# Ledger of designs, part 21: peptides against a protein of PDB entry 7VSI

Target 1, 32 residues: chain A of PDB entry 7VSI
Amino acid sequence: EDISEDPSWARVVNLNALLMMAVAVFLWGFYA

## One batch from the design tools (peptide; aimed at target 1 F26)

Design b2_p29_4_s2 (made by RFdiffusion4, then SolubleMPNN; from b2_p29_4, 21 letters changed)
Fold by OpenDDE base, seed 4:
Structure b2_p29_4_s2 (fold): chain B 32 residues (1-32), chain A 29 residues (1-29)
Amino acid sequence: as target 1 above (32 residues)
Amino acid sequence: SMAEELIANSNALMMMLTAELLEALAELS
């Protein structure tokens, strides 16, 4: 079974990961 | 204090992640 990433979808996933991390850090920085 | 150190570290992380996010957004435009 091929589990290699499609390059365009890998980019979408990585961008969403960056967005999620930024939101998490902002929430921690302001409210924890 | 320990709380002040955590705040300073979180601010540093916010700045770094914001910079990376802005570069990623620029790449999309």
Scores: peptide ipSAE 0.048, ipTM 0.502, DockQ to the pose 0.204
OpenDDE base, seeds 1, 2, 3, 5: peptide ipSAE 0.043, 0.041, 0.045, 0.047; ipTM 0.478, 0.474, 0.484, 0.498

Design b2_p29_4_s3 (made by RFdiffusion4, then SolubleMPNN; from b2_p29_4, 23 letters changed)
Fold by OpenDDE base, seed 1:
Parts: sequence; C-alpha cells; structure tokens
Structure b2_p29_4_s3 (fold): chain B 32 residues (1-32), chain A 29 residues (1-29)
Amino acid sequence: as target 1 above (32 residues)
Amino acid sequence: SLAEELQRNANAEMMRLTAELLRALAEML
C-alpha cells in the first residue's frame, strides 16, 4: 500500500517525536 | 558567570541523558 509505513522510518519518526517532546518539556521547565 | 556555565553544562548533560534513554526506548519500540 502507498500509505504502508516503512518500519525503519517509523522508528526514526518515533525517535524524533520523543526527542521533540523532551525538548518541549525542557523549554517549559526552564522558561515557563 | 561560572555558575551559569556550570548550570548550562548540567542542563546539556541532562538533555544528553534524556536523549540516550529515549533512543534506547525507541529502539525497543
């Protein structure tokens, strides 16, 4: 399927999502 | 100031450790 997720890229996206969440929490913790 | 530099280094280390933990988690998922 054209929308089938490549498992390797799925992991990359998930990793980036978690990293961005961590960055957001740090920004909130230090600047809010 | 030295205190500010130490705080920045501590924050950077915490970010590094968090990234390492999140990477380990992501590799398991």
Scores: peptide ipSAE 0.055, ipTM 0.533, DockQ to the pose 0.111
OpenDDE base, seeds 2, 3, 4, 5: peptide ipSAE 0.053, 0.037, 0.052, 0.038; ipTM 0.521, 0.482, 0.518, 0.498

Design b2_p29_4_s4 (made by RFdiffusion4, then SolubleMPNN; from b2_p29_4, 23 letters changed)
Fold by OpenDDE base, seed 2:
Parts: sequence; C-alpha cells; structure tokens
Structure b2_p29_4_s4 (fold): chain B 32 residues (1-32), chain A 29 residues (1-29)
Amino acid sequence: as target 1 above (32 residues)
Amino acid sequence: SMAEALRRNANARMMMLVAELLAALAEME
C-alpha cells in the first residue's frame, strides 16, 4: 500500500523517535 | 536556595527514570 512501512525502516524510525524523546526530556530537565 | 537545589535534584531523578523507561521500550523492538 502507498502508506505501508517497510519493517526494517519502521524499526529505525521507532528507535530514532525514542532517542529524540530522550533528548527532549534531558533538554526539558536542564532548562526547566 | 534549598528549594532550587531540591527542584534540580528532582529533575535529575526524573530524567534518569524516563531514560530507563525509554531504554526498556527500545529493547522491546
């Protein structure tokens, strides 16, 4: 389908999403 | 102040807890 994810790239995107959330929390904690 | 020191300590502990949670979620992939 046009909007379907390749399973290997889905994993890479999900891991990067979690990494970005961790960075955001550290920035929030540092500057809050 | 003591209140600011306690806030910074609480924020540091919160960051560590969130980091551990996100690491656990990443390991489930």
Scores: peptide ipSAE 0.107, ipTM 0.604, DockQ to the pose 0.115
OpenDDE base, seeds 1, 3, 4, 5: peptide ipSAE 0.105, 0.106, 0.106, 0.102; ipTM 0.601, 0.603, 0.602, 0.595

Design b2_p29_5 (made by RFdiffusion4)
Pose (drawn by RFdiffusion4):
Structure b2_p29_5 (pose): chain A 32 residues (1-32), chain P 29 residues (1-29)
Amino acid sequence: as target 1 above (32 residues)
Amino acid sequence: SSATLAVVALVVAVVVVVVAVSVVAAVSS
């Protein structure tokens, strides 16, 4: 237990996870 | 085509993100 992620790295990983989803959604749109 | 529309949508999304970040920076100053 004790899930305490440092907020800085947390912001970094959240950001690139959202970026990954943006890219996947783009690829979905590109390929109809 | 679907590819052209996807590229246009990506450009629009980038512009929206740039505008939103600029507004947030201005409000926070």

Design b2_p29_5_s1 (made by RFdiffusion4, then SolubleMPNN; from b2_p29_5, 19 letters changed; failed a check: too like the target's own chain)
Amino acid sequence: SAAARALMLLLMAVALAVAALALAAALAA

Design b2_p29_5_s2 (made by RFdiffusion4, then SolubleMPNN; from b2_p29_5, 21 letters changed)
Fold by OpenDDE base, seed 4:
Structure b2_p29_5_s2 (fold): chain B 32 residues (1-32), chain A 29 residues (1-29)
Amino acid sequence: as target 1 above (32 residues)
Amino acid sequence: SAAERALMLLQMALALALAAAAAAAALAA
């Protein structure tokens, strides 16, 4: 089975992953 | 303490910097 990513959706997923990490750091700092 | 508050502010600033970097990377790709 081919599980290769569509390049456009790969970009969207990667951007959202980075934004989620930024939100996680914000929460870590705010509630520390 | 003042040190703990400073750390919190730096971590919040880091989050904003990472968000900006992510947006810039997405636009450049």
Scores: peptide ipSAE 0.132, ipTM 0.675, DockQ to the pose 0.185
OpenDDE base, seeds 1, 2, 3, 5: peptide ipSAE 0.129, 0.126, 0.131, 0.130; ipTM 0.670, 0.670, 0.674, 0.673

Design b2_p29_5_s3 (made by RFdiffusion4, then SolubleMPNN; from b2_p29_5, 19 letters changed; failed a check: too like the target's own chain)
Amino acid sequence: SAAANALALLLMALAVAVAAAAAAAAAAA

Design b2_p29_5_s4 (made by RFdiffusion4, then SolubleMPNN; from b2_p29_5, 19 letters changed; failed a check: too like the target's own chain)
Amino acid sequence: SAAALALALLLMALAVALAAAAAAAALAA

Design b2_p29_6 (made by RFdiffusion4)
Pose (drawn by RFdiffusion4):
Structure b2_p29_6 (pose): chain A 32 residues (1-32), chain P 29 residues (1-29)
Amino acid sequence: as target 1 above (32 residues)
Amino acid sequence: WTTVMKSLALFNSVLLFFLLLFVLYLLLS
């Protein structure tokens, strides 16, 4: 237990996870 | 948790980099 992620690296991981979803959604749109 | 978060940031950044090169290739083709 004791899941305490440092907020800085948390922001970084969250950001690039959202970016990955943005890319995947783009590829879904590109390929109809 | 700091090491896990760093490792995950690196892994996602590598994947994202190559996906963006692939998207760029698609747009330039």

Design b2_p29_6_s1 (made by RFdiffusion4, then SolubleMPNN; from b2_p29_6, 24 letters changed; failed a check: too like the target's own chain)
Amino acid sequence: SRERWARVANLNALLLMAVAVFLWGFYAA

Design b2_p29_6_s2 (made by RFdiffusion4, then SolubleMPNN; from b2_p29_6, 25 letters changed; failed a check: too like the target's own chain)
Amino acid sequence: SRLRWARVVNLNALLLMAVAVFLWGFYAA

Design b2_p29_6_s3 (made by RFdiffusion4, then SolubleMPNN; from b2_p29_6, 24 letters changed; failed a check: too like the target's own chain)
Amino acid sequence: SRARLARVANLNALLLMAVAVFLWGFYAA

Design b2_p29_6_s4 (made by RFdiffusion4, then SolubleMPNN; from b2_p29_6, 24 letters changed; failed a check: too like the target's own chain)
Amino acid sequence: SRESWARVANLNALLLMAVAVFLWGFYAA

Design b2_p29_7 (made by RFdiffusion4)
Pose (drawn by RFdiffusion4):
Structure b2_p29_7 (pose): chain A 32 residues (1-32), chain P 29 residues (1-29)
Amino acid sequence: as target 1 above (32 residues)
Amino acid sequence: ALSSFVSALASLVVVLFVVFVVSAVVFVL
């Protein structure tokens, strides 16, 4: 237990996770 | 409708990317 992620790294990992989804959604659109 | 919306956004991103690349090449030259 004790899930305390530092907010800085948390912002970094959230950001690139969202970026990954943006890329995947782009690829979905590109390939119809 | 959702697939068409996502495809339109993907096409828009490709067009904007091409325009950016062309503009950057012209600037460099």

Design b2_p29_7_s1 (made by RFdiffusion4, then SolubleMPNN; from b2_p29_7, 22 letters changed)
Fold by OpenDDE base, seed 3:
Structure b2_p29_7_s1 (fold): chain B 32 residues (1-32), chain A 29 residues (1-29)
Amino acid sequence: as target 1 above (32 residues)
Amino acid sequence: AALEAIRLLALLLLLLLALLALAALRALL
C-alpha cells in the first residue's frame, strides 16, 4: 500500500492540529 | 509577575494559532 499522504487530507489534519494546539494553549493560559 | 507574563504570552499564542487555523480553513475551503 502506498503510504503517501493525500494533499486534501493533509490540509484537514493540519487544520485540526492547529485547532488542538490553540485549545491546548487556551487551557494552559487559563489554568496555569 | 513572571507567571502573568507567561499567561499573556499564552493568550498571544492562542490568538496567533487562531489566525493560523483561520488561514488554514480558508486554504481548505
Scores: peptide ipSAE 0.114, ipTM 0.628, DockQ to the pose 0.178
OpenDDE base, seeds 1, 2, 4, 5: peptide ipSAE 0.111, 0.109, 0.111, 0.113; ipTM 0.625, 0.624, 0.626, 0.628

Design b2_p29_7_s2 (made by RFdiffusion4, then SolubleMPNN; from b2_p29_7, 20 letters changed)
Fold by OpenDDE base, seed 5:
Structure b2_p29_7_s2 (fold): chain B 32 residues (1-32), chain A 29 residues (1-29)
Amino acid sequence: as target 1 above (32 residues)
Amino acid sequence: ALAALVAALALLLQALLLLLLALARALAE
């Protein structure tokens, strides 16, 4: 079975993950 | 401090959940 992901959705998920990490670090750094 | 840390962890958990859902989708094809 091919377990390859759709490259378009992979990019969207990866970009969203990076944005969420950046926001998380900002919130922790600013309010903690 | 604690509320901001919990919020940060929640955001990281949501990002991880999206990655796991993407992986689960890829493995279901």
Scores: peptide ipSAE 0.059, ipTM 0.513, DockQ to the pose 0.048
OpenDDE base, seeds 1, 2, 3, 4: peptide ipSAE 0.052, 0.051, 0.052, 0.056; ipTM 0.490, 0.475, 0.486, 0.492

Design b2_p29_7_s3 (made by RFdiffusion4, then SolubleMPNN; from b2_p29_7, 20 letters changed)
Fold by OpenDDE base, seed 2:
Structure b2_p29_7_s3 (fold): chain B 32 residues (1-32), chain A 29 residues (1-29)
Amino acid sequence: as target 1 above (32 residues)
Amino acid sequence: ALAAAVAALAALLAALLAQLLAELLRALL
């Protein structure tokens, strides 16, 4: 399928997304 | 700052557990 994710890269992207969300929650909690 | 850091860590851990559960479900189904 033209939009199929590679399972190994999908995991890396998901982990980075989680780390970014954790940083965003920290920044929100610190500055808001 | 401490409360925000704890909240961020808790959110990260909860999300990692959710991802682990999703991966387990993908492996079993």
Scores: peptide ipSAE 0.033, ipTM 0.456, DockQ to the pose 0.050
OpenDDE base, seeds 1, 3, 4, 5: peptide ipSAE 0.029, 0.030, 0.029, 0.028; ipTM 0.443, 0.434, 0.438, 0.444

Design b2_p29_7_s4 (made by RFdiffusion4, then SolubleMPNN; from b2_p29_7, 23 letters changed)
Fold by OpenDDE base, seed 5:
Structure b2_p29_7_s4 (fold): chain B 32 residues (1-32), chain A 29 residues (1-29)
Amino acid sequence: as target 1 above (32 residues)
Amino acid sequence: AAAALAAMLALLVLALLALLAAELRRLLE
């Protein structure tokens, strides 16, 4: 019960994770 | 630069496919 994710917020978090990975790849590609 | 752009585009495509798959699952439940 206490560790269950709300499905809508789980999706938002997952999409933000993908966005952060895209930003990380951009920064890596730009500066390395 | 091309590899980074390709990776970002791949992530975007994967994100869209994941959203589509989730929507299809909801429609088929």
Scores: peptide ipSAE 0.057, ipTM 0.500, DockQ to the pose 0.054
OpenDDE base, seeds 1, 2, 3, 4: peptide ipSAE 0.052, 0.050, 0.051, 0.051; ipTM 0.495, 0.492, 0.495, 0.496

Design b2_p29_8 (made by RFdiffusion4)
Pose (drawn by RFdiffusion4):
Structure b2_p29_8 (pose): chain A 32 residues (1-32), chain P 29 residues (1-29)
Amino acid sequence: as target 1 above (32 residues)
Amino acid sequence: SSSSSSLASSMSSFASSLSSSASSLSSSS
């Protein structure tokens, strides 16, 4: 237990996870 | 090589079109 992620790295990993989803959605759109 | 360049150009054009649409929508809001 004790899930305390440092907010800085947390912002970094959240950001690139959202970026990954943006890329995946792009690829979905590109390929109809 | 030519096919890869065509595909990259097509993806870049599609991405540019999405960016232009997103900018227009933001300007309209």

Design b2_p29_8_s1 (made by RFdiffusion4, then SolubleMPNN; from b2_p29_8, 25 letters changed; failed a check: too like the target's own chain)
Amino acid sequence: SALLELLLAALLLALAVLLALLEELLAAL

Design b2_p29_8_s2 (made by RFdiffusion4, then SolubleMPNN; from b2_p29_8, 27 letters changed)
Fold by OpenDDE base, seed 5:
Structure b2_p29_8_s2 (fold): chain B 32 residues (1-32), chain A 29 residues (1-29)
Amino acid sequence: as target 1 above (32 residues)
Amino acid sequence: LAALLAALAAALAYLAVLLAAAAAAALAA
């Protein structure tokens, strides 16, 4: 279990990753 | 080309914000 993720924190990380992707797409949409 | 891709990216960004709002609502339920 040395590299296993806690399921609750994995969800939080995944949601933050989606948020970061949304922001990145916004920055591309605004500045490209 | 960049402006056209940017217009598409802005539309996708709008949808991503709506999806983030839906995800936040699902977490609050």
Scores: peptide ipSAE 0.048, ipTM 0.507, DockQ to the pose 0.083
OpenDDE base, seeds 1, 2, 3, 4: peptide ipSAE 0.040, 0.037, 0.041, 0.043; ipTM 0.465, 0.457, 0.466, 0.494

Design b2_p29_8_s3 (made by RFdiffusion4, then SolubleMPNN; from b2_p29_8, 25 letters changed)
Fold by OpenDDE base, seed 5:
Structure b2_p29_8_s3 (fold): chain B 32 residues (1-32), chain A 29 residues (1-29)
Amino acid sequence: as target 1 above (32 residues)
Amino acid sequence: DELLRELLEAALAFLAVLLAGFKALLEAL
């Protein structure tokens, strides 16, 4: 079966990934 | 000194979240 990404949802996932990385940096900065 | 360092680190990390959010918003347009 084809599991190619839908472009619109790919964008949503990419944006959430970017925000998640920023939150991870925040947690690192706050608790380290 | 350490308290100031910790506050600065938290502030910079918060700024990183804001910048990432605005970048995402601009890319979405």
Scores: peptide ipSAE 0.058, ipTM 0.536, DockQ to the pose 0.226
OpenDDE base, seeds 1, 2, 3, 4: peptide ipSAE 0.055, 0.057, 0.055, 0.056; ipTM 0.525, 0.536, 0.525, 0.523

Design b2_p29_8_s4 (made by RFdiffusion4, then SolubleMPNN; from b2_p29_8, 26 letters changed; failed a check: too like the target's own chain)
Amino acid sequence: SAAALAALLALLLARAVLLALLKLLEELL

## One batch from the design tools (peptide; aimed at target 1 L18 V25 F26 G29)

Design b2_p30_1 (made by RFdiffusion4; failed a check: too like the target's own chain)
Pose (drawn by RFdiffusion4):
Structure b2_p30_1 (pose): chain A 32 residues (1-32), chain P 30 residues (1-30)
Amino acid sequence: as target 1 above (32 residues)
Amino acid sequence: SSSRFLSALVAAVVVFLVGLAVVSFVDWLS
């Protein structure tokens, strides 16, 4: 237990996770 | 092909910005 992620690295990982989804959604659109 | 590429890019940008706004709003509530 004790899941305390540091907010800084949390912001980083959240950001690139959203970026990954943006890229995946782009690829979905590109390939119809 | 250009219209398809641009539509896919706009959709990806919208998804990214909505996701970032949601994460920022949840962090503000916390």

Design b2_p30_1_s1 (made by RFdiffusion4, then SolubleMPNN; from b2_p30_1, 22 letters changed)
Fold by OpenDDE base, seed 3:
Structure b2_p30_1_s1 (fold): chain B 32 residues (1-32), chain A 30 residues (1-30)
Amino acid sequence: as target 1 above (32 residues)
Amino acid sequence: DLARLLAALNNALLVLVAGLLALLKRLEEL
């Protein structure tokens, strides 16, 4: 069996990555 | 600093909107 992402956990990871990027942009924009 | 806060929030929202649109585009292709 080949390595594959579980579809539900893939969505969770992608959403968290997106939120982390938004927080990073906020911190950069506000404090830098 | 209110303007700075609003600018930072706006930038964060742009990232969120762009990401959401990218996900919706991917789903539409299926």
Scores: peptide ipSAE 0.076, ipTM 0.545, DockQ to the pose 0.819
OpenDDE base, seeds 1, 2, 4, 5: peptide ipSAE 0.076, 0.076, 0.075, 0.076; ipTM 0.550, 0.546, 0.539, 0.557

Design b2_p30_1_s2 (made by RFdiffusion4, then SolubleMPNN; from b2_p30_1, 22 letters changed)
Fold by OpenDDE base, seed 5:
Structure b2_p30_1_s2 (fold): chain B 32 residues (1-32), chain A 30 residues (1-30)
Amino acid sequence: as target 1 above (32 residues)
Amino acid sequence: MEAQVQAALNAALAVLVAGLAALEAALAAL
C-alpha cells in the first residue's frame, strides 16, 4: 500500500495551515 | 477602535497572509 501524501493536497493543506498561522499571529498581535 | 488603527491592523494582516502564502509557494518550488 502506498501511504505517500498526494502532493497537490499537501500544498492545499500546507497553505491553509500557513493562512491559519497568519490569523493566529494577527490575533496574538491584537490581544497580547 | 479607531478607523486608522483598524486599517493598520487590516493592512498588517494582509501583509502576513500574503507573505506566508508567498513563502508556501517558494517552499513548494524547491
Scores: peptide ipSAE 0.059, ipTM 0.543, DockQ to the pose 0.307
OpenDDE base, seeds 1, 2, 3, 4: peptide ipSAE 0.054, 0.056, 0.054, 0.054; ipTM 0.529, 0.535, 0.545, 0.542

Design b2_p30_1_s3 (made by RFdiffusion4, then SolubleMPNN; from b2_p30_1, 21 letters changed)
Fold by OpenDDE base, seed 3:
Parts: structure tokens; sequence; C-alpha cells
Structure b2_p30_1_s3 (fold): chain B 32 residues (1-32), chain A 30 residues (1-30)
């Protein structure tokens, strides 16, 4: 099975990771 | 009062960091 990433989906996943980290930082700042 | 001010400042910092992440995401779309 080939593990090579499709460049388009790799970008989408990375952007979603950034968004989720932003949300996590918000929750940390607001509730911790 | 003091506790809530500290919490508010922490929340503001978190929003700023989140905003920077959003800007990076937006830049990646350009």
Amino acid sequence: as target 1 above (32 residues)
Amino acid sequence: MKEQVEAALNAALAVLVAGLAALEAAAALA
C-alpha cells in the first residue's frame, strides 16, 4: 500500500490541524 | 476581581494566538 500523500489533501489536513490547535489554545486560555 | 482579570487577559492572549493561526491558514489559501 502506497503511503504517499496527495498534495491537495495534505494541505487540507494541515490547515485543519492549525485550526484545531487554534481552538485548543482558545480553550486553554479561557478555561485553564 | 483579580482572578477574573487574569482569566480575561489569558483569554485575550489565546484569541490573539488563534488569530495568528487563522491568518497563517488564510495565507496558505492564497
Scores: peptide ipSAE 0.048, ipTM 0.507, DockQ to the pose 0.142
OpenDDE base, seeds 1, 2, 4, 5: peptide ipSAE 0.048, 0.043, 0.048, 0.047; ipTM 0.502, 0.500, 0.505, 0.507

Design b2_p30_1_s4 (made by RFdiffusion4, then SolubleMPNN; from b2_p30_1, 21 letters changed)
Fold by OpenDDE base, seed 5:
Structure b2_p30_1_s4 (fold): chain B 32 residues (1-32), chain A 30 residues (1-30)
Amino acid sequence: as target 1 above (32 residues)
Amino acid sequence: MEAQRLAALNLALAVLVAGLAALNAAAALA
């Protein structure tokens, strides 16, 4: 089984990960 | 001050959510 990432979708996943981290930081700022 | 802080955070969150869709669309077209 080949589990190699498609480079284009790897970028999409990474962008979403970064944005979710930003959302988490703002939620922390909202409640803390 | 608290109301302004919350409004600013809400706006930032809204921009992030809107940006999520836009960035996904842009990245899918790249």
Scores: peptide ipSAE 0.123, ipTM 0.642, DockQ to the pose 0.136
OpenDDE base, seeds 1, 2, 3, 4: peptide ipSAE 0.122, 0.121, 0.122, 0.105; ipTM 0.641, 0.639, 0.639, 0.623

Design b2_p30_2 (made by RFdiffusion4)
Pose (drawn by RFdiffusion4):
Formats: sequence, C-alpha cells, structure tokens
Structure b2_p30_2 (pose): chain A 32 residues (1-32), chain P 30 residues (1-30)
Amino acid sequence: as target 1 above (32 residues)
Amino acid sequence: AELASRFVSAVVSAVVVFVVGLVVLSFLDS
C-alpha cells in the first residue's frame, strides 16, 4: 500500500500518457 | 485530396483529445 507518487513525476507520466493517447487517436483517424 | 482530408481530420481529433485531457488533468491537480 502507501501509493504516494511524487506530484512532479506524476505530472510527467500523466502528460506523456495523454500524449500517447493523442498519437493513437491520430493513427486511428489517419487509417480511417 | 481524400488522403489530405483524412490527415487534417486526424490531426484535429488528436489536438482535441490532447487539449481536453490537459484541461481535465489541470482541474484534478487543482
């Protein structure tokens, strides 16, 4: 237990996870 | 022309998803 992620790294991983989804959604659109 | 239309639509969709996601993450961080 004790899931305390430091907010800084948390912001970084959240950001690039959202970026990954943006890229995947782009690829979905590009390939119809 | 069809390939360019699909590319532009895909870029707009990616931008929308990224921006909306940033707004949600900023709200949760606040």

Design b2_p30_2_s1 (made by RFdiffusion4, then SolubleMPNN; from b2_p30_2, 19 letters changed)
Fold by OpenDDE base, seed 1:
Structure b2_p30_2_s1 (fold): chain B 32 residues (1-32), chain A 30 residues (1-30)
Amino acid sequence: as target 1 above (32 residues)
Amino acid sequence: DELARRILEALNNALALLVAGLLWLLALEK
């Protein structure tokens, strides 16, 4: 079975990854 | 005031990262 990402879900995952990075940057900027 | 400054700085940096990432993703779709 092909393990390549479904393009729709790939976008969802990437957007969530960016969101998580933004949260991490916020926490870093706020507390560091 | 220091708290407010830190919040705004952190939000600004986070927003810049989000925007850059979104632009990158949009570019990949083209």
Scores: peptide ipSAE 0.067, ipTM 0.564, DockQ to the pose 0.880
OpenDDE base, seeds 2, 3, 4, 5: peptide ipSAE 0.052, 0.049, 0.055, 0.050; ipTM 0.513, 0.497, 0.517, 0.513

Design b2_p30_2_s2 (made by RFdiffusion4, then SolubleMPNN; from b2_p30_2, 20 letters changed; failed a check: too like the target's own chain)
Amino acid sequence: DELERRLLLALNNALLLLVAGLLWLAALEA

Design b2_p30_2_s3 (made by RFdiffusion4, then SolubleMPNN; from b2_p30_2, 19 letters changed)
Fold by OpenDDE base, seed 2:
Structure b2_p30_2_s3 (fold): chain B 32 residues (1-32), chain A 30 residues (1-30)
Amino acid sequence: as target 1 above (32 residues)
Amino acid sequence: DELAARLELALNLALLLLVAGLLWLLALAA
């Protein structure tokens, strides 16, 4: 089974991961 | 005051990460 990512969807996932990380960092910076 | 400081820190950290990440994604797309 080929589990290689479609490059366009990889970019979408990476962008969402980045946004999620930014939210996590925000929460850490605000509450820690 | 402390609330404002925490908010400023949180926003700065989030912004730095977003900028760095977007620059990285742009580099990958180039």
Scores: peptide ipSAE 0.422, ipTM 0.838, DockQ to the pose 0.837
OpenDDE base, seeds 1, 3, 4, 5: peptide ipSAE 0.420, 0.420, 0.420, 0.413; ipTM 0.838, 0.838, 0.837, 0.834

Design b2_p30_2_s4 (made by RFdiffusion4, then SolubleMPNN; from b2_p30_2, 21 letters changed)
Fold by OpenDDE base, seed 3:
Structure b2_p30_2_s4 (fold): chain B 32 residues (1-32), chain A 30 residues (1-30)
Amino acid sequence: as target 1 above (32 residues)
Amino acid sequence: SELEERVLEALNNALMLLVAGLQWLLAQLA
């Protein structure tokens, strides 16, 4: 078998990853 | 209140710009 992602949940995870990165950059920029 | 709405609007705009910026940076690596 092969390792793969459900396309719907993959999209949700990717969007959350981008949002988390944006929040991280905000915190870095504000407190650094 | 109106102030709270304006703050939330500003935060939303800032987040959208940050996401756009990150997407641009990632595109530069492709």
Scores: peptide ipSAE 0.051, ipTM 0.483, DockQ to the pose 0.145
OpenDDE base, seeds 1, 2, 4, 5: peptide ipSAE 0.045, 0.044, 0.043, 0.044; ipTM 0.464, 0.480, 0.480, 0.480

Design b2_p30_3 (made by RFdiffusion4)
Pose (drawn by RFdiffusion4):
Structure b2_p30_3 (pose): chain A 32 residues (1-32), chain P 30 residues (1-30)
Amino acid sequence: as target 1 above (32 residues)
Amino acid sequence: SLVSRVVSSAVLAVVTFVVLYVVSAVVSWL
């Protein structure tokens, strides 16, 4: 237990996770 | 046709990112 992620790294990992989804959605659109 | 498809896919990706980023920011503020 005790899931306390530091907010800074948390912002970093959240950001790149959203970026990954943006890229995947792009690839979905590119390939119809 | 290729340019139109790339532009449309890029707009979709930007919209999806912005929506997910705003929801994530609102949830973190709450």

Design b2_p30_3_s1 (made by RFdiffusion4, then SolubleMPNN; from b2_p30_3, 24 letters changed)
Fold by OpenDDE base, seed 2:
Structure b2_p30_3_s1 (fold): chain B 32 residues (1-32), chain A 30 residues (1-30)
Amino acid sequence: as target 1 above (32 residues)
Amino acid sequence: DLEARLRQALNLALMAFVAALAALLAELAA
């Protein structure tokens, strides 16, 4: 099974991961 | 209290967002 990522989708996933981290930091800042 | 929490959350999220944007730009430049 080839587990390599298409570069375009890798970029989309990485960007969404970073945005999700920003949301997590917001929640942390709000509730902590 | 709620306003202070919101400001803190937004400031932290903004910093994280700027870092994310910088990372995105670095990826696009590669």
Scores: peptide ipSAE 0.274, ipTM 0.778, DockQ to the pose 0.657
OpenDDE base, seeds 1, 3, 4, 5: peptide ipSAE 0.272, 0.272, 0.271, 0.272; ipTM 0.776, 0.777, 0.777, 0.776

Design b2_p30_3_s2 (made by RFdiffusion4, then SolubleMPNN; from b2_p30_3, 24 letters changed)
Fold by OpenDDE base, seed 4:
Structure b2_p30_3_s2 (fold): chain B 32 residues (1-32), chain A 30 residues (1-30)
Amino acid sequence: as target 1 above (32 residues)
Amino acid sequence: DLAARIEAALNLALMVFVAALLALLAELAS
């Protein structure tokens, strides 16, 4: 079974990961 | 001070958000 990433979905996931990191930093700063 | 903490958190979040927007714009411009 090939688990290689589809390039288009990899891009979407990467962009969403960056947005989630921004939210995580906000929460970290708020509750620190 | 809560306002100072929120400001610091928002500044860091903004930096990451801008980086994501720049990456998106690079893809759209290609």
Scores: peptide ipSAE 0.075, ipTM 0.548, DockQ to the pose 0.411
OpenDDE base, seeds 1, 2, 3, 5: peptide ipSAE 0.075, 0.075, 0.074, 0.063; ipTM 0.545, 0.547, 0.545, 0.529

Design b2_p30_3_s3 (made by RFdiffusion4, then SolubleMPNN; from b2_p30_3, 23 letters changed)
Fold by OpenDDE base, seed 5:
Structure b2_p30_3_s3 (fold): chain B 32 residues (1-32), chain A 30 residues (1-30)
Amino acid sequence: as target 1 above (32 residues)
Amino acid sequence: DLEERYQAALNLALMVFVALLKALEEELKK
């Protein structure tokens, strides 16, 4: 089976990853 | 306190803004 990423969905996933990282850094700074 | 909450919200907003700018940079490279 081909497990290669679809380029359009790869961009969506990458954007969400960046947003989640920003939230994680916020939580780290505020609660940890 | 309220000031701490506002500062936290500002920090989050700035981090999200930077993330969005990164996404826009990737689109401009196409």
Scores: peptide ipSAE 0.076, ipTM 0.569, DockQ to the pose 0.241
OpenDDE base, seeds 1, 2, 3, 4: peptide ipSAE 0.075, 0.075, 0.074, 0.076; ipTM 0.568, 0.569, 0.567, 0.568

Design b2_p30_3_s4 (made by RFdiffusion4, then SolubleMPNN; from b2_p30_3, 22 letters changed)
Fold by OpenDDE base, seed 3:
Structure b2_p30_3_s4 (fold): chain B 32 residues (1-32), chain A 30 residues (1-30)
Amino acid sequence: as target 1 above (32 residues)
Amino acid sequence: ELEKRVEEALNLALMVFVALLLALLEALAR
């Protein structure tokens, strides 16, 4: 079994991770 | 007062913009 990450899905995951961090910074800035 | 709130909002918007740029650059580089 190859446990290497598919590059296309790696991009999708990393894009969403950075989007979530951007949203978290927004929420922290306005509500914390 | 209002000017300070606008400045804070612009700083947060800049951080969001940088995060989106890094995401885009990574997607293009892989």
Scores: peptide ipSAE 0.070, ipTM 0.558, DockQ to the pose 0.297
OpenDDE base, seeds 1, 2, 4, 5: peptide ipSAE 0.066, 0.065, 0.065, 0.063; ipTM 0.549, 0.544, 0.542, 0.541

